# Peptides against a protein of PDB entry 3NZW: the designs that were tried, part 27

Target 1, 212 residues: chain A of PDB entry 3NZW
Amino acid sequence: TTTLAFRFQGGIIVAVDSRATAGNWVASQTVKKVIEINPFLLGTMAGGAADCQFWETWLGSQCRLHELREKERISVAAASKILSNLVYQYKGAGLSMGTMICGYTRKEGPTIYYVDSDGTRLKGDIFCVGSGQTFAYGVLDSNYKWDLSVEDALYLGKRSILAAAHRDAYSGGSVNLYHVTEDGWIYHGNHDVGELFWKVKEEEGSFNNVIG
Target 2, 222 residues: chain B of PDB entry 3NZW
Amino acid sequence: QFNPYGDNGGTILGIAGEDFAVLAGDTRNITDYSINSRYEPKVFDCGDNIVMSANGFAADGDALVKRFKNSVKWYHFDHNDKKLSINSAARNIQHLLYGKRFFPYYVHTIIAGLDEDGKGAVYSFDPVGSYEREQCRAGGAAASLIMPFLDNQVNFKNQYEPGTNGKVKKPLKYLSVEEVIKLVRDSFTSATERHIQVGDGLEILIVTKDGVRKEFYELKRD

## One batch from the design tools (peptide; made by RFdiffusion4, then SolubleMPNN)

Design b1_p11_6_s3 (from b1_p11_6, 5 letters changed)
Fold by OpenDDE base, seed 5:
Structure b1_p11_6_s3 (fold): chain B 212 residues (1-212), chain C 222 residues (1-222), chain A 11 residues (1-11)
Amino acid sequence: as target 1 above (212 residues)
Amino acid sequence: as target 2 above (222 residues)
Amino acid sequence: SFAPAVQEWWL
């Protein structure tokens, strides 16, 4: 898996691959690694598929309960804390989760929290999570600026996942791309890596380690 | 070292059509190299137009299916005989599986039915309850032999329009019931040839708006 | 003790 999220002047970009594996077996190329908790809040998945899917769905329920009780959307801080508290209670039980909770509230603005099964909870501007995270960071860190246009930011997110998909055997399939603003998240499509790779190579003159 | 799990072999396969879905399984039950039964059905009609199979360790599979059938029963009691939707069934099965997260059911689970729009639906589960809706899925012993074939013949992977230099993919389209049945039969006959845990018989459950139909075909018995 | 024949999915 390779997931990433970063804050910039235009909000948040979230980009993820779609491969699931079971050992050397490619279990799926079409896994949804972003859960849409509500129109303003996203969760990303890396690690055990069942652990992530089950508990992030549970998180969605907790967020909805918050909204019903408090008559206000839950904050990104509170949502991420609920998940963090949950996984911390299971510390040592063998859960495997690397998640980002990304969203927008009027109180917080655009916000990203990293939460993992070790109990780590971090607020930050840039995170890459998964087996391909270092490959994504290589591209993302080299090109990231706060002042990126929305178009450039979307491309950078997509391009960073593509780099990871290229080098990490456990990442691939497609890139799912999101833009989070004050008006909520916007889905920017599913981009098949097979097609995207050749397009990017041609347009950039990149990936010269591959002849074709 | 104590191993609480057995492996009863077999293979299952689900394919969704436009207005139908199929879930198929062989009828061989095996332990190690000994055939226990040549006709032990492992695909079940669970009511509400949902068919289910949990392939792997048969004791776990049977337990899971029984629990789900019971869940359907209680759903009717609690919700004025409301039909359980396929997506709700999938969520329920996730909870059944994940409830044993630390002593999992040793099975690959597939369900098939129609979604609320009347479109064919197949859901696949790992042993601990992750699930996805897919157009097709093979599970069990010969899944690795069948799934690549389904990628090519159901999802048209690696197929391109002639004369386009590989730039135009073969368009996705739903398959007819007849086409799906052919693919299922070819999948299982091929799997039977190459895997000792697959054979004897093939039972196919076809789900349409009119209900569940069953078809049976002989497989090699060697 | 979970056998590899049917493995959980990883992301």
Scores: peptide ipSAE 0.459, ipTM 0.801, DockQ to the pose 0.591; fails the geometry check
Fold by OpenDDE base, seed 2:
Structure b1_p11_6_s3 (fold): chain B 212 residues (1-212), chain C 222 residues (1-222), chain A 11 residues (1-11)
Amino acid sequence: as target 1 above (212 residues)
Amino acid sequence: as target 2 above (222 residues)
Amino acid sequence: SFAPAVQEWWL
């Protein structure tokens, strides 16, 4: 898996691959590794598929309950804290989760929290999470600027996942791309890695390690 | 060292059509190198137009199916005989599986039915309850032999329009029930040839708006 | 860990 999220002048970009594996077996190429908790809040998945899917779905329910009880959307800080507290209760039980909670509230603005099954909870501007995270960081860190245009930011997110899909055997399938703004998240499509690779190679003159 | 799990072999396969879904399984049940039964059905009609199979350790599979059937019964009691939707069934099964996260059911689970729009639906589960809706899925012993075939023949992977120099993919389209049945039969006959844990018989459950139909075909008994 | 035939999915 490779997931990433970063803040920039235009909000948040979230990009993820779609491969699931079981050992050497490619279990799926079409897994949704982003949960849409509400129109302003996203969760990303890396690690055990069941652990992530189950508990992030549970988190969605808790966020909805908050909204019903408090008559306001939950903050990104509070949502991430709920998940962090939950996984901490299971510390040592063998859960495997690497998650990012990304969203926008009027109080916080665009916000990203990293939460993992060790109980770590971090607020930050840039995170890559998964087996391919270092490959994604290589591209992302090299090109990241706060002042990126929305178009350039979207491309950078997509391009970083593509780099990880190219080098990480456990990442691939497609890139799912999101842009989070004050008005909520916008889905920017599913981009098949096979097609995307050749397009990017041609347009950039990159990936010259592969002979076309 | 004591191992609480067994492996009863077998293979299952689900394919979703436009207005139907198919879930198929062989009828062989084995332990090690011994055939326990040549006809032990492992695909079940669970009511509400939902068919289910949990392939792997048969004791766990049977337990899971029984629990799900019971869940359907209680759903009717609690919700005035409301039909359980396939997506709700999938969520329920996730909870059944994940409820044993630390001592899992040793099975690959597939369910098939129609979604709320009347479209064919197949959901597949790992042993601990992650799930995905897909157009097709193979599970069990010969899944690795069948799934690549389905990628090619159901999802048309690696197929391109002739004369396009590989630039235009073969378009996705739904298969007819007859075409799906052919693919299922070819899948299982091929798997039987190459896997000792697959064979004897093939039972296919077809779900349409009119209900569940069953078909049976002989497989090699070697 | 599960046997390969029924291994859990990883992301």
Scores: peptide ipSAE 0.473, ipTM 0.810, DockQ to the pose 0.647; fails the geometry check
Fold by OpenDDE base, seed 1:
Structure b1_p11_6_s3 (fold): chain B 212 residues (1-212), chain C 222 residues (1-222), chain A 11 residues (1-11)
Amino acid sequence: as target 1 above (212 residues)
Amino acid sequence: as target 2 above (222 residues)
Amino acid sequence: SFAPAVQEWWL
């Protein structure tokens, strides 16, 4: 898996691959690694598929309950804390989760929290999570600027996942891309790596290690 | 060292069509190299136009299916005989599987039916309850032999329009029930040739708006 | 551990 999220002047970009594996077996190429918790809040998935899917769905329910009880959307801080507290209760039990909780509230603005099954909870501006994270960081860190246009930021997110899909055997399938603003998240499509790779290679003149 | 799990082999296969879905399984039940039964069905009609199979360790599979059937029953009691939708069934099965997260059911689970729009639906589960809706899935012993075939023949992977120099993919289309049945039969006959845990018989459950139909075909018995 | 055919999925 490779997931990433970063803050910039235009909000938050979230980009993820879609491969699931079982050992050396490609279990799926079409897994949804982003949960849409509410129109303003996203969760990303890396690690055990069932752990992530089950508990982030549960998190969604908790967030909805908060909204019903408090008559306002839950904060990104509180949502991430709920998940963090939950996985911490299971510390040592063998859960495997690397998650990012990304969203926008009026109070917080655009916000990203990293939460993993070790109990780590971090607020930050840039995270890459998964087996391909280092490949994604290589591209992302080299090109990241706060002042990126929305278009450039979307491309950078997509391009970083593509790099990881290229080098990490456990990442691939497609890139799912999101842009989060004050008006909520916007889905920016599913981009098949097989097609995207050649497009990017042609347009950039990149990936010259591969014969075209 | 004691191993609490057995492996009863077998293979299952689900394919969703436009207005139907198919879930098929061989009827061989095996332990190690010994055939326990040449006809032990592992694909079940669970009611509400949902068919289910949990392939791997048969004891776990049977237990899971029984629990789900019971869940359907109680759903009717609690909700005035409301039909359980396939997506709700999938969520329920996730909870059944994940409830044993730390001592999992040793099974690959597939369910098939129609979604609320009448479209064919196949859901597959890992042993601990992650699930995905897909157009096709193979599970069990010969899944590694069949799944690539399904990728090619159902989802048309690596197929391109002739004369386009690989630039235009073969367009996706739904397969007819007849085409699906042919693919299922070819999948299982081929798997039977190359895997000792697959054979004897093939049972296919076809789900349409009219209900569940069952077909049976002989496989090699060697 | 599970065999690949019935192994837990990882992301």
Scores: peptide ipSAE 0.454, ipTM 0.793, DockQ to the pose 0.765; fails the geometry check
Fold by OpenDDE base, seed 3:
Structure b1_p11_6_s3 (fold): chain B 212 residues (1-212), chain C 222 residues (1-222), chain A 11 residues (1-11)
Amino acid sequence: as target 1 above (212 residues)
Amino acid sequence: as target 2 above (222 residues)
Amino acid sequence: SFAPAVQEWWL
C-alpha cells in the first residue's frame, strides 16, 4: 500500500493506490483505501485490510453519532482521537493500521492526522503511509510547495503514488485521488497505473529505467 | 499441540452478470490426501436471494453460514420481514468475521445476489472480514489457477482491440448467463485436472430476480 | 507452490 495526504494553499490532496496482497498473491487491484466518513472527512487505509476497513467504518458511525448528539460535525482532531483511543485499547492485540484522517471543519480548517495501531497520533501537513511510503516521499518532498495550484497538487499526489506503485511490489492497481476543500471532498477519479505509467513516462520523459 | 484449523480443500467461484449472479463450488471435501466426501455441498441459499459459500476449513465455513442464516432470520424479525439487501448482508458478514478477529474463521467467503438496482453482485471476504464487491472472484484451493483466468475472461484483462497496437482495451461488457456457466464449467474442469483438492462434482447456484436455481455437473472423480 | 487458499488481505 501507498497512501498520502498533504495540505497546501488549496486544501488537502489525498491519493492512494488500490492493491491488496496476501503474501505474494495479489488479492485485489481495486480495493478502496479511502473511506468517505462524511462529505468533509476522509480516512485512508494501510495495514490489515479488515482492521482498517472495520474500524474506520466504525469511526464513521461514531462521527455520525457525534453529529447527531452535538448538532455539529465532528472535528478532525476529535475524529482522529476516537480512532486513536480505540486502537490504543487494542494495543498488543495485533491490529495493524496506518491511517490518515483528513478533513475540513470551520474551526480547524484543512487538517490531517496520522493515526496508527501503535498508538501514534500526529497532526501534520504531509504524510505518506504504507509499504511504498518512502517512494512516495521521494517524489512528494522533491516537488511539494505550499503554493501549488490545485491542478499541480492533484498531479503531484497522483504522481507520487505512481512512483510508489512502480517501485513497491505491494502497491499498484490504480490511483484514487481526492481534493478536500471547505466545501468538502471531491473525488478526482480512478487512474489505472498501467495506463497512467506510460502516459506520464511519455509526457515527462521520466521512468527511463523502463524501455517500454 | 492443538491446531484448531483444518483444510478441507475445494474451490468456489462467483461471477456477477448484468441481472444475475452465480456462485459455484465443487463438492469434494478432503483432509490432506483423503477424500472425505465426493458430494458435500458448500454453496448455500441463505434466503432473500442471497447465496453464500465459505471455503477453507469446513467446520468454520458451516458455522459462519449458519450464523449468517440466523442473522437473516433475525433481520426479518426486527425489521418487519424486510428483504436483506446484498450490501447489508456483506456488512453483516464482515461483523460476523471480524467478531472472531483474534480467532478467525479459516475461510474465504463469497456471497452472490442482486443489488438494489437488480444488477448482479458478488462480494468476497478475507478471513477477518475485509470485503469488496467485484465482478468475479475465485476462492479456495484452486483460486490461484482460476482467478487469473477470470481476470482475462470476465474482466478482459490484457485484451486489446485488434489493429490498435495495444492502445485500445477490449471494452468491458456483461456476460450472458450461458457464457458465465461455460466459464464456470471450464474453470472447474481445468482446476480439477491440476489440483487434487478439486473434483467430483460442481454445483452452481444462479441468482436472478426470479430466485435461486441450482445446476449440477459431474467432475472427474480421480 | 500455490498461493495460500486462505489468508488475510494486506494493504
Scores: peptide ipSAE 0.498, ipTM 0.824, DockQ to the pose 0.679; fails the geometry check

Design b1_p11_6_s4 (from b1_p11_6, 8 letters changed)
Fold by OpenDDE base, seed 3:
Structure b1_p11_6_s4 (fold): chain B 212 residues (1-212), chain C 222 residues (1-222), chain A 11 residues (1-11)
Amino acid sequence: as target 1 above (212 residues)
Amino acid sequence: as target 2 above (222 residues)
Amino acid sequence: APPPAVQEWWL
């Protein structure tokens, strides 16, 4: 898996691959590694598929309950804390989760929290999470600027995942791309790596380690 | 050291069509190299136009299916005989599986039915309850033999329009029930040839708006 | 832990 999220002047970009594996077996190329918790809040998934899917779905329920009880959307801080508290209770039990909770509230603005099954909870501007995270960081860090246009930011997110999909055997399938603003998240499509790779290679003159 | 798990072999396969879905399984049940049964059905009609199979360790599979059937029953009790939708069934099964996250059911679970729009639906689960809706999925012993075939023949992977120099992918289209049945039969006959844990019989459950029907075909008994 | 024959999915 490779997931990433970063803040920039235009909000948040979230990009993820879609491969699931079971050892050397490619279990799926079409896994949804972003949960749309609410129109303003996303969760990303890396690690055990069931752990992430189950608990982030559960998180969605908790976030909805918060809204019902408090008559206000849950903060990104609170949502991420709920998840972190949950996984902390299971610490040592063998959960495997590397998640980013990304969203917008009026109070916080665009916000990203990293939460993992080790009990780590971090607020930050840039995270890459998964087996391909270092590959994504290589591209993302090299090109990131706060002042990126939305178009450039979207491309950078997509391009970073593509780099990871290329180098990480456990990442691939497609890129799912999101842009989060004060108006909520916008889905920017599913981009098959098989097609995207060649397109990017041709347009950029990149990936020259691959010939034909 | 006690090993709570067995492996009873077998293979299952789900394919979703436009207005139907198919879930098929062989009827061989084995332990190690011994055939326990040549006809032990592992694909079940669970009601509400949902068919289910949990392939791997048969004891776990049977337990899971029984629990799900019971869940369907209670869903009716609690919700005025409302039909359980396939997506809700999938979520329920996730909870059944994940409820044993730390002592998992040793099974690959597939369910098939129709979604709320009447479209064919196949959901597959890992042992601990991650799930995905797909057009097709093979599970069990010969899944590795069948799944790539399904990728090619159902999802038309690596197929391109002739004369396009590989630039135009073969367009996705739904398969007819007849086409699907052919693929299922070819899958299982081929798997039977190459895998000792697959054979004896093939039972296919076909889900349509009119309900569930069953087809049975002989497989090699060697 | 389940054997690899029915391994859990990883992301």
Scores: peptide ipSAE 0.470, ipTM 0.815, DockQ to the pose 0.619; fails the geometry check
Fold by OpenDDE base, seed 5:
Structure b1_p11_6_s4 (fold): chain B 212 residues (1-212), chain C 222 residues (1-222), chain A 11 residues (1-11)
Amino acid sequence: as target 1 above (212 residues)
Amino acid sequence: as target 2 above (222 residues)
Amino acid sequence: APPPAVQEWWL
């Protein structure tokens, strides 16, 4: 898996691959590693598929209950804390989760929290999570600026996942791309790596380690 | 060291069509190298136009299917005989599986039916309850032999329009029930040739708006 | 260990 999220002047970019594996077996190339919790809040998944899918879905339920009780959308801080508290209670039980909770509230603005099964909870501007995270960071860190245009930011997110898909055997399939703003998240499509790679290579003159 | 799990072999396969879905399984049940039964069905009609199979350790599979059938029963009691939708069934099965997260059911689970729009639906589960809706999925012993074939013949992977220099993929389209049955039969006949845990018989459950139909075909008995 | 055909999925 490779997931990333970063804040910039235009909000948040979230980009993820779609491969699931079982050892050397490619279990799926079409897994949705982003859960759309509500129109303003996203969760990303890395680690055990069932652990992530089950508990992030549970998180969605908790967020909805918050809205019903408080008559207000849950904050990104509170949503991420609920998940963090949950996984921390299971510490040592063998859960495997690397998640990012990304969203927008009026009080917080665009916000990203990293939460993992070790009980770590971090607020930050840039995170890459998964077996391909270092490959994504290599591209992302080299090109990131706060002042990126929305177009450039979307491309950078997509391009960073593509780099990871290229180098990490456990990442691939497609890139799912999101832009989060004050108006909520916008899905920017599913980009098959098999097509995207050649397009990017041609347009950039990159990936020169591959002939063809 | 005590191993609480067995392995009863077999293979299952689901394919979704436009207005139908199929879930198929061989009828061989084995332990090690011994055939326990040449006809032990492992694909079940669970009611509400949902068919289910949990392939791997048969004791776990049967337990899971039984629990799900009970879940359907209680759903009717609690919700005025409301039909359980396939997506709700999938969520319910996730909870059944994940409820044993630390002593999992030793199975690969597939369900098939129609979604609320009347479109064919196949959901597959790992042993601990992650699930995905797909157009097709093979599970069990010969899944690694069948799944690549389905990638090519259902999802048209690595197929391109002639004369386009690989620039235009073969368009995705639904397959007819006849085409799907052909693919299922070819999948199991070929798997039977190459895997000792697959054979004897093939049972196919076809789900349409009119209900569940069953078809049976002989497989090699070697 | 569970056989590869019936193991949990990883992302």
Scores: peptide ipSAE 0.463, ipTM 0.805, DockQ to the pose 0.754; fails the geometry check
Fold by OpenDDE base, seed 2:
Structure b1_p11_6_s4 (fold): chain B 212 residues (1-212), chain C 222 residues (1-222), chain A 11 residues (1-11)
Amino acid sequence: as target 1 above (212 residues)
Amino acid sequence: as target 2 above (222 residues)
Amino acid sequence: APPPAVQEWWL
């Protein structure tokens, strides 16, 4: 898996691959690694598929309950804390989760929290999470700046996942791309890695380690 | 060392059509190198137009299916005989599986039916309850032999329009029930040739708006 | 590790 999220002047970009594996077996190329908790809040998945899917779905329910009880959308801080508290209760039980909770509230603005099954909870501007995270960081860190245009930011997110898909055997399939603003998240499509690779190679003159 | 799990072999396969879905399984049940049964069905009609199979360790599979059937029963009791939707069934099965997260059911689960729009639906599960809706899925012993074939023949992977120099992919389209049955039969006959844990018989459950139909075909018995 | 067909999925 490779997931990433970063803050910039235009909000948040979230990009993820879609491969699932079981050992050397490619279990799926079409897994949704982003949960849409509400129109303003996203969760990303890396690690055990069932652990992530189950508990982030559960988190969605808790966020909805908060909204019903408090008559206000949950903050990104509170949502991430709920998940962090939950996994901490299971510490040592063998859960495997690397998640990002990304969203916008009026109080917080665009916000990203990293939460993993070790009980770590971090607020930050840039995270890459998964087996391909270092490959994504290589591209992302090289090109990131706060003042990116929305178009450039979207491309950078997509391009970083593509780099990881190219080098990480456990990442691939497609890129799912999101832009989060004050108006909520916007889905920017599913981009097949095979097609995207050749397009990017041609347009950039990159990936010259591969002969077409 | 004691191993609480067994492996009863077999293979299952689900394919969703436009207005139907198919879930098929061989009828061989084995332990090690011994055939326990040449006809032990492992694909079940669970009511509400949902068919289910949990392939791997048969004791776990049977337990899971029994629990799900019971869940359907209680769903009707609690919700005035409301029909359980396939998506709700999938969520319920996730909870059944994940409820044993630390002592999992040793099975690959597939369900098939129609979604609320009447479209064919196949959901597949890992042993601990992650799930995905797909157009097709193979599970069990010969899944690695069948799944690539389905990628090619159901989802038309690696196929391109002639004369386009590989620039235009073969377009996706739904398959007819007849075409799907052909693919299922070819899948299982091929798997039987190359896998000792697959054979004897093939049972296919076809789900349409009119209900569940069953078909049976002989496979090699060696 | 269990066989891939009965193994947990990883992301």
Scores: peptide ipSAE 0.465, ipTM 0.812, DockQ to the pose 0.780; fails the geometry check
Fold by OpenDDE base, seed 1:
Structure b1_p11_6_s4 (fold): chain B 212 residues (1-212), chain C 222 residues (1-222), chain A 11 residues (1-11)
Amino acid sequence: as target 1 above (212 residues)
Amino acid sequence: as target 2 above (222 residues)
Amino acid sequence: APPPAVQEWWL
């Protein structure tokens, strides 16, 4: 898996691959690694597929209950804390989760929290999470600027996941891309890596290690 | 050291069509190199036009299917005989599987039916309850032999339009029930040739708006 | 290790 999220002047970009594996077996190329908790809040998935899917779905329910009880959307801080508290209770039980909770509230603005099954909870502007995270960081860190246009930011997110899909055997399939603003998240499509790779290579003149 | 899990072999596959879905499984049940049964069905009609199979350790599979059938029954009691939708069934099965997260059912689970729009639906589960809706999925002993074939023949992977120099992919289209049955039969006959845990018989459950139909075909008994 | 078909999926 490779997931990433970063803050910039235009909000938050979230980009993820779609491969699941079982050892050396490619289990799926079409997994949804982003959960749409509400129109303003996203969760990303890395680690055990069932752990992530089950508990982030549960998180969605908790967030909805908060809205019903408080008549206000849950904060990104509170949502991430709920998940963090839960996985911490299971510490040592063998859960495997690397997640980012990304969203927008009026109080917080655009916000990203990293939460993992070790009990770590971090607020930050840039995170890459998964087996391909280092590959994604290589591209993302080299090109990241706060002042990126929305178009450039979307491309950078997509391009970083593509780099990871290329180098990480456990990442691939497609890139799912999101842009989070004050008006909520916007889905920016599913981009098959097989097609995207050649497009990017042609347009950029990159990936010269591949002869095609 | 005691191993609580067995492996009863076998193979299952599901394929969704436009207005139907198919879930098929061989009828061979084995332990190690011994055939326990040449006809032990592992694909079940669970009611509400949902068919289910949990392939791997048969004791776990049977237990899971039984629990799901019971869940369907209670759903009717609690919700005035409301039909359980396939997506709700999938969520329910996730909870059944994940409820044993720390001592999992040793099975690959597939269900098939129609979604609320009448479209064919196949859901697959890992042993601990992650699930995905797909057009096709193979599970069990020969899944690694069949799944690549399904990728090619159902999802048209690595197929391109002639004369396009590999630039235009073969378009996705739904397969007819007849085409799906052919693919299922070819999959299982091929798997039987190359895997000792697959054979004897093939049972296919076809789900349409009219209900569940069963078909049976002989496989090699070697 | 269990066969891939009955192994937990990882992301």
Scores: peptide ipSAE 0.457, ipTM 0.798, DockQ to the pose 0.830; fails the geometry check

